Peptides against a protein of PDB entry 4U39. Designs and how they scored, part 190

Target 1, 302 residues: chain A of PDB entry 4U39
Amino acid sequence: SIKVIGVGGGGNNAVNRMIENEVQGVEYIAVNTDAQALNLSKAEVKMQIGAKLTRGLGAGANPEVGKKAAEESKEQIEEALKGADMVFVTAGMGGGTGTGAAPVIAQIAKDLGALTVGVVTRPFTFEGRKRQLQAAGGISAMKEAVDTLIVIPNDRILEIVDKNTPMLEAFREADNVLRQGVQGISDLIATPGLINLDFADVKTIMSNKGSALMGIGIATGENRAAEAAKKAISSPLLEAAIDGAQGVLMNITGGTNLSLYEVQEAADIVASASDQDVNMIFGSVINENLKDEIVVTVIATG

## One batch from the design tools (peptide; made by RFdiffusion4, then SolubleMPNN)

Design b2_p29_2_s2 (from b2_p29_2, 11 letters changed)
Fold by OpenDDE base, seed 5:
Structure b2_p29_2_s2 (fold): chain B 302 residues (1-302), chain A 29 residues (1-29)
Amino acid sequence: as target 1 above (302 residues)
Amino acid sequence: SETELRKKVASRKNKFGGIKYFYVGKNPL
C-alpha cells in the first residue's frame, strides 16, 4: 500500500489539496498537535499526536515540541503506517509540528521497511529568519530519516506566479506544488487498490538517494509536449540543473488526445538534459479533465 | 517511432478507461 502522511498545518493543507484533486491509489493520514486544525482535515485517518504534551493546543511554533509529540505517539504512528510499501511524508518546514514531527514519522516509516519519501517546503523569506533556521534543522533531520527528500523552495514559487499574487494564494500554490510532487510519483505506481510491478523500479531509483529536485512544466498548442518538457527541466523550482542527475522519475499527463509521439518527444528532451548514464522511469497518464494541456513533472535524484 | 515506443511501453487501463504508459530506460516494464 501507498500512504501519504501530512504533518502539521502545511502538510495537512497539502493532503487536503491532494484529496480535492482526487489523487488516487493512496491512503491519506493527517497528523497534527492542534486538535482544532486536525478536525478540518479531509483525510480518512486523523491522528492527534502529543495529546499529553500539548493538550491539543499545538506546538507553539517550537520544533522540539513537535518532535516530542511524535515521540509520545510513536506506537500509534507505527500502527497507522504498518504494512505500507511506500510512505510519503509531507510538511511545511519552519513551523513547530511539521518541522519537529516529520523526521520522527519518516524514521518510523523507514524502520518499518517502507520506501520513505519526504516532500517538504522551505518557508518564504518573508516568513522570517526564525522559520528559515528552524526549517534548515528540520530538512537536515529529514534527509537522515528518508530514502529520498524532495525540497520545494517556496521563494521559487514567486517566480512562477503573478507578482501581485496575494500571500494566501502563494501558500495555496505551495500546497499545490506539494500535491504535484506526491502525485507525480504515486501516479507512476498506483492503480486503484493495487501497487504495480513498477514499484520495484521506483524503489531502485529512490532508495537511499538523499536529496532530490522537482521541476514542473505546463504547455498547450502544437509543440506542447516539447514546451512542457523544456519548462520542467528549466523550472524555477529546480535549485540546480538536472545534468548531474543519475536517476529521473518523469510523469507526462495529458488529455485523451495525448499521443505516443508527444510522450517520446518529452522523454527524449528530459533524458538529453540528464546524465549520460541516467536511469529514467517515465509514465504517461490520461486525465480527461485536461483539454489541450500537457503537464510534465520531473523528479531528479543523485 | 510510435511503433518502437509501443514495444518499450507497457500500458494499463484505469477504472475510468484512461491509459497509463510505463517505460523504464530502454526496456518495457
Scores: peptide ipSAE 0.025, ipTM 0.459, DockQ to the pose 0.134
Fold by OpenDDE base, seed 2:
Structure b2_p29_2_s2 (fold): chain B 302 residues (1-302), chain A 29 residues (1-29)
Amino acid sequence: as target 1 above (302 residues)
Amino acid sequence: SETELRKKVASRKNKFGGIKYFYVGKNPL
C-alpha cells in the first residue's frame, strides 16, 4: 500500500489539495499538534500528536515541540503506517509541527521497512529568517530519515507566477507543487495501465538516494510534448542541472489524445539532458481533464 | 493494441538500455 502523511499546516494543506484533485490509489493521513487545524483536514485518518505535551494548542512555531509531540505519539504513528510499502511524508519546513515531527515520522516509516520519500518546501524569504533557519535544520534531519528527499524552494515558485500574484495564491501554488511531486510518483504505481510500473523498479531508483530535484513543464499545441519536456528540465524549481543525476523518474500526463510519439519525444529529450549511464523510469498517464495540455514531471535522484 | 504498445516499449528498452517505459491509463497508446 501507498500512504501519504501530511505533517503540520503546510503538509495538511497539500494533502487537502491531493484529495481535491482525486489522486487515486493512496491512503491519506493528516498529522498535527493543533486539534482545531486538524479538524479542517479532508483525510480519512486524522492523528493529533503530542496531546499531553501541547493540549491540542499547537507547537508555537517551535520545532523541538513538534519533535517531542511525534515522539510522544510514536506507537500511534507506527500503527497508522504499519503495512505500507511506500510512505510519502509531506510538510512545509520552517514551522513548529512540520519541521520537528516530519523527520520523526519519516524515521518511523523507514524503520517499518517502507520506501520513505520526503516532499517538503523551504519557506519563502518573506516569511523571515527564523523560518529559513528552522527549515534548514528540518531539511537536514529529513535527509537522514528518508530514502529520497524532494525539496521545493518556494522562492523559485515566484519565478513561475505573475508578479502581482497575491500571497495566498503563492502558498496555494506551493501546495500544488507538493501535490505534483507526490502524484507524479504515485500515479506511476497506483494507476492501472497497459504497462504498469514495478514497485521494485521505483525502489531501485529511490532507495538511499538522499536529495532529489524536481522539475515541472506544461505546454499545449503541436510541439506540446517537446516543449513540456524542455520546460521540465529547465524548470526554475531545479536548483541544478539534471545532467549528473544517477536516477530519473519521469511522468508524462496528457489527455485522451496523448500519442506514443509524444511520449517518446518527451522521454528522449529528458534522457538527452541526463547522465549517459542514467537509470530512467518513464511513465505516461491519461487525465481526461487536461484536454490539450501535457504535463511533464521530472524527479532527478543521486 | 496492447500487444503493439508492449512491442514498441520493449524495442525502445532494448535500444536505450537503462530506460524503462511505462503506460498507466485507461486508453492504450
Scores: peptide ipSAE 0.025, ipTM 0.401, DockQ to the pose 0.050; fails the geometry check
Fold by OpenDDE base, seed 3:
Structure b2_p29_2_s2 (fold): chain B 302 residues (1-302), chain A 29 residues (1-29)
Amino acid sequence: as target 1 above (302 residues)
Amino acid sequence: SETELRKKVASRKNKFGGIKYFYVGKNPL
């Protein structure tokens, strides 16, 4: 089974976005220290952590409170994660609950023997130095607790949106990028496509890889596969080029008209941008909602 | 043809890693 755990406000917003986009084949768990915020989750499983410590009033933007809240609720987290083959831990770093609790939850998942993938955001620079410093500590703790950690730099989202984009829409786009990171992997396993990967293939690329970068490309038209692949490998979300990656996981998602030629063309572009010795795996997914669009997601590990 | 599609998928296994062609209806788990 695949489980997605949203931790704190940002993680729970991402989980809500996943549910709204009908991401299939995964179980959703919402975790928070704020009971009122948790009630707004669309997840089937809702877990309040640190009920004794916080009384449901949240972590007060303190990562140590988030950490202690997860430690208090360890047994409940273990029970919720039991039997998972793969666990996604999603959170916005820089807050109290997400920053502190996500590493603890990730470690619990890893100790249970699940392939544990972190998908987290760095805060925007405008959120201030305190959030950036808290996020750095949380990311460091996540790296030790996961098999692979995908870090999304929120400031890079500002390069792909209009300069007049309201702050609220920039956060919604961050939630959408978190969704794309989880879905880009989960669909390769859980959703039928032209080329399916098994869990063992994904595990080979993602086990004990540490930090990962994600690129996304979307295109339409006659050359949509090539354009989507080129956009993915040149994505602003990639803080470094794909050259030097030891492993690459690629998802090619299209509508019912997605061809094997388009899949090959996209894969060849990503392979040509990667090292010769790269371990690359790719899958293709059919999503009827994409019509004429192709979405290429690239995850570079190592 | 389905056969040509399978042959193309099979030929790519060596270049791009583990490719399993699942028919619609088989649980990949």
Scores: peptide ipSAE 0.022, ipTM 0.489, DockQ to the pose 0.033; fails the geometry check
Fold by OpenDDE base, seed 4:
Structure b2_p29_2_s2 (fold): chain B 302 residues (1-302), chain A 29 residues (1-29)
Amino acid sequence: as target 1 above (302 residues)
Amino acid sequence: SETELRKKVASRKNKFGGIKYFYVGKNPL
């Protein structure tokens, strides 16, 4: 089974976005120290952590409280994760609960033998230096606790969206990018398409890889596959070129009109931009909601 | 075509009845 755990406010917003976008074949777990925020989750499983420590009042933007809250609730987390083959741990880094609890939850998942993938954001620069410093500590702890850690630099989202995008919409876009990171992987396993992968393929690319980068490209029109692939490999979300990656996982998602030629064209572009000795695995997914759009997601590992 | 793609990548039947393609080791592209 595949489980997605949203940790803290940002993680739970991302999980809500996944549910709203009907990401299939995954079980959703919402984790928070704030009981009121947790009640707003759309997840089937809701877990309040650190009930004794926080009394449901949240972590007060303190990562150490988030950590201790997860440690207090370790047995409950273990039970919720039991039997998972794959666990996505999603969080916004820089806060209290997400930053502190996500590494603990990830370690629990890994210790249970699940393929553990972190999908986390760095805070925007406008969230302030304190959040950036807290996020750096949380990311470092996540790196040790996961098989693969996808880090989304929120400031790079501002290069993809309109410059006049309100702060609230920038956070919504960060939640959407977290969704895309999870869905880009989970759909390859769980959703029928032209080319599907199994869990063993994903495990081969993602096991013990450490940090990963994600690129996303979206396009329409006659050259949409090539354009989407080019956008993905040149994505502002890629803090480094993919040519140094040891592994690449690629998702080509399109509507019912997605052709095998388009899939091949997109895969060839990504392969040409990658190292000659790269292990590349790609799948294709059919999403009827995309109509004429193609979405290419690239995850570079190693 | 499916045949052209199979020349470049390893392939197997997937659990959904479709085809899985992947590169292992050296990029054949």
Scores: peptide ipSAE 0.034, ipTM 0.610, DockQ to the pose 0.104

Design b2_p29_2_s3 (from b2_p29_2, 12 letters changed)
Fold by OpenDDE base, seed 2:
Structure b2_p29_2_s3 (fold): chain B 302 residues (1-302), chain A 29 residues (1-29)
Amino acid sequence: as target 1 above (302 residues)
Amino acid sequence: SDTELRRKVNSRKNKFGGYLLFHVGKNPL
């Protein structure tokens, strides 16, 4: 089974986006120290952590409170994650709950023997230096607790949105990028009617790989597959080139008119931008809502 | 069976040493 656990405000916003986009074949868990915020989750499983420590009033933007809250609730977290083959831990780093609790939850998942993938954001620079410093500590702790850690630099989202984009829409786009990171992997495993990878192949590429890079490309028109692939490998979300990656996960999502030729063309572009010895897995997903668009998601590991 | 079809596709590494995933019902290999 695949479980997605959203931790704190940003993680739970991302989980809500996944549910709204009907991401299939996964179980959703919402975790928070704030009981009022947790009630706004669309997840079936809602877990308040650190009830004794925080009394449901949240972590006060303190990562140590988030950490202690997860430690207080360890047995409940273990029960909720029990029997998962794969666990996605999603959070916005820089806050109290997400930054402190996400590494603890990730370690619990890993200790249970699940393939544990972190998908987290760095805060925007405008959220202030305190959040950036807290995020750096949380990301370091996540890297030790997961098999693969995808870090999304929110400041790079500002390069892909209009300059007049309201701050609230920039956060919504960050939630959407978190969704794409989880969905790009989960669809390769859980989407019905795909000749899915066996979970062992995904596990081989993602186990103990540390930091991963994610690129996204969207295009339409006659060369849409090639253009989407080129945009993915040159994505502003990539902090480095993918040419040194030992493993690549590629998702090519299109409408009902997505051809095998387009899938092969996109895969060839991504492979040509990768190391010669790269272990590349690529999947094609049909989403009827995309009409003429193709979305390419690339996750580079190693 | 669907399981045998999945195994046959997964057993075919692409030219890059990776795997091609697709919908069985739309693009028969």
Scores: peptide ipSAE 0.009, ipTM 0.428, DockQ to the pose 0.050
Fold by OpenDDE base, seed 3:
Structure b2_p29_2_s3 (fold): chain B 302 residues (1-302), chain A 29 residues (1-29)
Amino acid sequence: as target 1 above (302 residues)
Amino acid sequence: SDTELRRKVNSRKNKFGGYLLFHVGKNPL
């Protein structure tokens, strides 16, 4: 089974966005120290952590409170994650609950023998130096606790949105990028497509790889596959080029008109931008909602 | 033909690591 656990406010917003976009074949768990915020989750499983420590009033933007809250609730987290083959831990770094609890939850998942993937955001620069410093500590702790950690730099989202985009829309886009990171992997396993991967193939690329970069490309028209692939490998979300990556996971999602030729064309572009000795796996997914669009997600590891 | 498409994808498995699953049931995970 695949489980997605959203941790704190940002993680829970991402999980809500996944549910709203009908991401299939995964179980959703919402975790928070704030009981009122947790009640707004759309997840089937809602877990309040640190009930004794926080009394449901949240972590007060303190990562140490988030950490201790997860430690207090260890047995409940273990029970909720038990029997998962894969666990996605999603959070916004820089806050109290997400920053402190996500590494603890990730370690619990890893200790249970699940393939543990972190999908987290760095805060925007405008959220201030305190959040950036807290996020750096949380990301460092996540690296030790996961098999693969995808870090989304929120400031790079500002390169793909209009300069007049309201702050609330920039956060919604961050939640959407978190969704794309989870869905880009989970669909390869859980959703039937033109080319399916087994869990062993995904495990080979993602086990004990540490940091990963994610690129996303979307295109339409006659050359949509090539354009989407080129956009993915040049995505602003990539903090570095993929040419040095030891492993690449590629998802190619299209409508019912997605052809095997388009899948091959996109795969050849991503492979040509990677190291010659790269271990590349790719899958293709059919999503009827995309109509004429192709979405390429690239995850570079190593 | 579907058989020819399957053969071409199966022959490329070694380079790109995927199987063409047309009608294989749920992964027993």
Scores: peptide ipSAE 0.010, ipTM 0.464, DockQ to the pose 0.032
Fold by OpenDDE base, seed 1:
Structure b2_p29_2_s3 (fold): chain B 302 residues (1-302), chain A 29 residues (1-29)
Amino acid sequence: as target 1 above (302 residues)
Amino acid sequence: SDTELRRKVNSRKNKFGGYLLFHVGKNPL
């Protein structure tokens, strides 16, 4: 089974966005120290952590409280994760619960033998230096606790949205990028498409790879596949070029008119941008809600 | 042809049933 765990406010917002977008073949778990925020989750499984420590009042933006809350609730987390083949741990780094609890939850998943993937955000610069420093500590702890860690730099989202985009919409876009990171991988395994992958292939590419980069490209019209692929490999979300990556996961999502030629064209572009010895796996997904749009998601590992 | 393209894609199928591409090159952008 594939489980997605949203940890804290940002992680639970991302999980809600995944549920709203009907991401198939995954089980959702919402984890929080704030009982009121947790009650707003759309996840089937809702887990309050650190009930004794926090009394359901949240972590007060303190990562150490988030960490201790997850440690207090270790057995409950283990029970919720039991039997998972793959676990996505999603969180907004820089907060209390997400920053502190996500590494603990990830380690629990990894110790249970699940392929453990972190999909997390760095805070926007406008959230302040304290958030950035807390996020750096949480990301460092996540690197040790996961097989692969996808880090989304929220400041790079500002490069792909209109300059007049409201702050609330920038956070919604961060939640959407978290969704795309999870869905881009889970759909390769769980969603029937033109080209399906085995979980074993994903495991080979993602096991013990450390930090990963994610690029997203969207295009329409003639040459949409090539344009989407070019946008993905040059995505502002990529903190570096993918040319040094040892592994690449590529998801090509399109409507019912997605052709095998378009899939091949996009795959060839991404492969040409990758290392000579790159292990690239690609899948294609049909989404009937995509009319003329193609979405290319690239995850570079190693 | 679509059939030839399918064969090329299928030829890239790995031992696990997924499609694996190996490319040698630098970023064309």
Scores: peptide ipSAE 0.014, ipTM 0.445, DockQ to the pose 0.039
Fold by OpenDDE base, seed 5:
Structure b2_p29_2_s3 (fold): chain B 302 residues (1-302), chain A 29 residues (1-29)
Amino acid sequence: as target 1 above (302 residues)
Amino acid sequence: SDTELRRKVNSRKNKFGGYLLFHVGKNPL
């Protein structure tokens, strides 16, 4: 089974966005120290952590409280994650609960033998130096606890959205990018497409790879596959070029008119931008809600 | 032809890890 665990406010917002976009074939778990925020989750499984420590009042933006809350609730987390083949741990780093609890939850998933993938955000620079420093510590702890860690730099979202985008919409876009990172991988396993991957192929690419980068490209029209692939490999979300990546996972999602030629064209572009000895895997998904759009997601590891 | 494209994708399977799902019968998942 595939489980997605949202940790703290940002992680729970991302999980809500995944549910609203009908990401299939995954079980959703919402984890928080704030009981009121947790009640707003759309997840089937809702877990309050650190009930004794916090009394449901949240972590007060302190990562040590988030850590201790997950440690207090270790047995409940183990029970909720038991039997998962793959676990996505999603969080907004820089806060209390997400920053402190996500590494503990990831380690629990890994110790249970699940392929453990972190999908987390760095805070925007405008959220202040304290959040950036807390996020750096949480990301370091996540890197030790996961098989692969996808880090989304929120400041790079400002290069994709309009400069006049309200702060609330920038956070919604961060939640959407977290969704795309999870869905881009989960759909390759859980959703039948033109080209499927088995879990063993994904496990080979993602096991013990450490940090990963994500690129996304969307295009329409006659050259949509090539344009989407070029946008993915040049995505502002990539903190570096993919030419040094030892592993690449590619998802090509299109409507019912997606052709094998378009899949091949997109795969050739991504392969040409990668290392010559790259271990690349690719899958193709059909989404009937995509009319003329192609979405290319690239996860680069190593 | 679609068959040649399928063969090319299958031949690249070793390099790119993709399996062509023929939408034949019941998915065994």
Scores: peptide ipSAE 0.011, ipTM 0.446, DockQ to the pose 0.034

Design b2_p29_3_s1 (from b2_p29_3, 14 letters changed)
Fold by OpenDDE base, seed 2:
Structure b2_p29_3_s1 (fold): chain B 302 residues (1-302), chain A 29 residues (1-29)
Amino acid sequence: as target 1 above (302 residues)
Amino acid sequence: SGKVTLVSQLDKEALAEYFRAKGYDVKIY
């Protein structure tokens, strides 16, 4: 089974976005120290952590409180994650609960033998230096606790949105990028009507790889496949080029009009931009909700 | 060339042939 666990406010917002977009084949768990915020989750499983420590009042933007809250609730977290083959841990770094609890939860998942993938955000620069410093500590702790860590630099999202985009919409876009990171992987494994990847092939690419890069490209029109692939490999979300990537996970999602030629063209662009000896898993998925759009997601490891 | 693993709702064999012709080791699901 695949479990997605949202940790703290940012993680739970991302999980809500995943549920709203009907991401299939995954179980959702919402974790928070704030009981009122947790009640707003759409997840089937809702877990309040650190009830004794925080009394449901949240972590007060203190990562140490988030850490201790997860430690207090270790047995409950273990029970919720038990039997998972893969666990996605999603959080917004820089806050109290997400920053402190996400590494603890990730370590619990890893200790249970699940393939553990972190998908987290760095705060925007406008959120202030304190959040950036807290996020750096949380990301460092996540790196040690996961098999693969995808870090989304929120400031790079500002390069792909309109300059007049309201702050709230920038946060929604960050939640959407988190969704795309999880869905890009989970769709390859759990999409109904696909022959599922074995976890051995996924583990070859994702186990003990440390930090991964993520790129997303979206395009429409006659050259949409090539344009989407080119946008993905040159995405502002990428901190570096993928030319040295030893492992690649690629998802090509289109509507019912997605052609074989489009899939071939997109996959060839990404493969050619990767290492000569790349181990690439690519999938093509039909989403009936897509009209003329192609979405290419690339996750590069190694 | 590298290894390619294919998971597709489309014609997997046609995709596999293309990548094999380019020198990739291809696995199909």
Scores: peptide ipSAE 0.533, ipTM 0.937, DockQ to the pose 0.805
Fold by OpenDDE base, seed 3:
Order: sequence, then C-alpha cells, then structure tokens
Structure b2_p29_3_s1 (fold): chain B 302 residues (1-302), chain A 29 residues (1-29)
Amino acid sequence: as target 1 above (302 residues)
Amino acid sequence: SGKVTLVSQLDKEALAEYFRAKGYDVKIY
C-alpha cells in the first residue's frame, strides 16, 4: 500500500489538494498539533500529535515542539503507517509542526521498512529569515530520515506565476506542486489499469538516494509532448540540470487522445537529457480531465 | 546505454521496440 502523510499546515493543505484532484490508489493521513486546523482536513485518517504537550493549540512555530509532539505520538504514528510499502511525507518546512514532526514521521516510516519519500517545500523569502533557518534545519533532518527527498524551493514558483499573484495564490501553487510531486510517482504505481511496478525497481531508483530534483512541464497543441518534456527538464523548480542524473522517474499524463508517438517523444527527450547509463522508469497515464493538456513530471536522483 | 522500465496504458511493445532500437535495455510491465 501507498500512504501519503501530510504533516502540519502546509502538508495538510497539500493532502487536501490531492484529495480534491482525486489522486487514486493512496491512503491519506493528516497529522497536526493544531486540533482546529486538523478538523479542516479532508483526509480519512486524522491524527492529532502531541496532545499532552500542546493541548491541541499547535506548535507555536517552534520545530522542537513539533519534534517532541511526534515523539510523544510515536506508537500512534507507527500503527497508522504499519503495512505501507511506500510512504510519502509531505510538509511545508519553516513552521513548527511540519519542520519538527516530518523528520520523525519519516524515520518511523523508514524503520518500518517502507520506501520513504519526502516531498517538502522551502518557505518563500517573504516569510522571513527565521522560517528559512528553521526550514534548513528541518530539511537537514529529513535527508537523514528518508530514502529520497524532493525539496521544492517556493521562490522558484514565483518565476512561473504572474508578478501580481497574491500571496495566498502563491501558497496554493506550492500546495499544487507538492500534489504534482506525489501524484507523479503514485500514478505510476497505483493507477487503476496499470500493471503495478515491482517495488524493487522503484527502490533501485529511490532507495538511499538523498536529494532528488523535480521538474514539471505542461503544454497543449501539436507539439505538446515535446514542449511539456522540455519544460519539465528546464523547469524553474529544478535547482540543477538533470544531465548527471543516474535515476529518473517520469510520468507522462494526457487525455484520451494521448498517442504512442507523444509518449515516445517525451520520454526520449528526458532520457537523452539524463546520464548515458540512466536507469529510467517512465509511465504514461490517461486522465480524462486533462483533455488537450499533457503534463510531464520528472524526478531525477543520483 | 541506460535501462528503461516502461509502465503504460498504451501499446508497451511498440514503445519497447523504439527504445531497444536506440540501445536501451528495456523492461516492460
């Protein structure tokens, strides 16, 4: 089974976005120290952590409180994650709960033997230096606790949105990018009508790889597949080029009119941009909601 | 050359042949 665990406000917003977008084949868990915020989650499983420590009032933007809250609730987290083959831990770094609890939860998942993937955001620069410093500490702790860590630099989202985009919409876009990162992987494994990947093949690419890069491209029109692939490998979300990537996960999602030629063209562009000895898993998924759009998600490891 | 693992709702054999012709080791599901 695949479990997605959203940790804290940002993680729970991402999980809500996943549910709203009908990401299939995954179980959702919402974790928070704030009981009121947790009640707004759409996840079937809602877990309040650190009830004794915080009394449901949240972590007060303190990562140490988030950490201790997860430690207090370790047994409950273990039970919720038990039997998972893969666990996605999603959080917005820089806050109290997400920053502190996500590494603890990730370590619990890894200790249970699940392939553990972190998908987290760095805060926007406008959120202030304190959040950036807290996020750096949380990301460092996540690197030690996961098999693969995808870090989304929120400031790069500002490069793909209008300059007049309200702050609230920038956060919504960050939630959407988190969704795309999780869905890009989970769809390859859990989409109904696909033959399930052997987790051994996924583990070859993702196990003990440390940091991974994620790129996303969306396009329409006659050359939509090539354009989407080119946008993915040159995505502002990539902190570096993928030319040295030894492992690649690629998802090509299109409507019912997605052709073999389009899949071939997109996959060839990404493979050619990667290491000559790349181990690439690529999948094509049909989503009737995309109509004329193609979405390419690339995750590069190694 | 690299390894390609293909997971598709489309014709996997046609895709596999293309990548094999390019020198990739291809696994299909």
Scores: peptide ipSAE 0.544, ipTM 0.938, DockQ to the pose 0.810
Fold by OpenDDE base, seed 1:
Structure b2_p29_3_s1 (fold): chain B 302 residues (1-302), chain A 29 residues (1-29)
Amino acid sequence: as target 1 above (302 residues)
Amino acid sequence: SGKVTLVSQLDKEALAEYFRAKGYDVKIY
């Protein structure tokens, strides 16, 4: 089984976005210290952590409170994660609960033997230096606790959206990028009607790989596949080029008109941009909700 | 050369042949 755990406000917003986009084949768990915020989650499983410590009032933007809250609720977290083959831990770093609790939850997942993938955001620069520093500490702790860590630099999202994009929409886009990171992987493993990847092959790419890079490309038109692939490998979300990547996960998602040629072209572009000895898992998924768009997601590891 | 693992709702064999011709070790699901 695949479990997605949203931790804190940002993580739970991302989980809500995943549910709204009907990401299938995964179980959603919402974790928060704030009981009122947790009640707004669309996740089937809702877990309040640190009830004794916080009395349901949240972590007060303090990562140490988030950490202690997860530690207090360790047994409950273990029970919720039991039997998972893969666990996605998603959080917005810089806050109290997400920053502090996500590494603890990730370590619990890893200790249970699940392939543990972190998909987290760095705060926007406009959220202030304190959040950025807290996020850096949380990301460092996540890196030690996960098999693979995807870090989305929110400031790079501002490069792919209109300059006039309201702050609220920028946060929604961050939630959407988190969704795309999780879905790009989970669709390859758990999409109904696909022969699912052997979890062993996924482990080869993702186990103990440390930091991973994620690129996303979206395009329409006659050369949409090539354009989407080129955008993915040159995505502002990538902190570096993928040319040295030892492992690549690629998802090509299109509508019912997605052609074999388009898939081949896109996959060839990504493979050619990767290391000569790359281990690449590439999948193509049909999403009827995509009209003329192709979405390419690339996750590069190692 | 690298390894390619294919998961597709499309013609996997055609894709596999293409990547094999390029020298990749190809696994299909």
Scores: peptide ipSAE 0.535, ipTM 0.937, DockQ to the pose 0.808
Fold by OpenDDE base, seed 4:
Structure b2_p29_3_s1 (fold): chain B 302 residues (1-302), chain A 29 residues (1-29)
Amino acid sequence: as target 1 above (302 residues)
Amino acid sequence: SGKVTLVSQLDKEALAEYFRAKGYDVKIY
């Protein structure tokens, strides 16, 4: 089974976005120290951590409280993760609960033998230096606790949205990018009607790889596949080029009019931009909710 | 040469042939 754990406010917002977008084949778990915020989760499983420590009042933007809360609730987390083959841990870094608890939860998942993937955000610069510093510590801890860590630099989201995008919408876009990171992988494994990937092949690309880069491209029109692929490999979300990537996971999602030629063209662009000896998994997924859009998600490891 | 693993709701064999012709080791599901 695939489990997605949203940790803290940002993680839970991302999970809500995944549920709203009907991401299939995954089980959702919402984790928070704030009981009121947790009640707003759409996840089937809601877990309050650190009930004794925090009394449900949250972590007060303190990562140490988030960490201790997860440690307090270790047995409950283990029970919730039991039997998972893959665990996505999603969080907004820089806060209390997400920053502190996500690494602990990730380590628990990894210790249970699940392929553990972190999908987290760095805070926007406008959230302040304190959050940025806290996020750096949380990301460092996540890197040690996961098989693969995807870090979304929120400031780079500002390069792919309108410059007049309100702050609240920028956060929503961050939640959406987290969703895209999880869904880009999970759709390849768990989409109904696909012959699912063997976890062995996924593990070859994702196990003990450390940091991964994610690029997203969306396009419409006659050259939409090539454009989407080019946008993905040149995405502002990529902190580096993928030319040295030894492993690539690529998702090509389109509507019912997605053609073989489009899939071929997009995959060829990404493969050609990767290492000569790349191990690439690519999938094409039909999403009937997409009209003329193609979405290419690239996750590069190694 | 690179390795390509393909998962598709489309014609997987046609895609596989293309990448094999380019020198990739191709696995299909």
Scores: peptide ipSAE 0.534, ipTM 0.936, DockQ to the pose 0.814

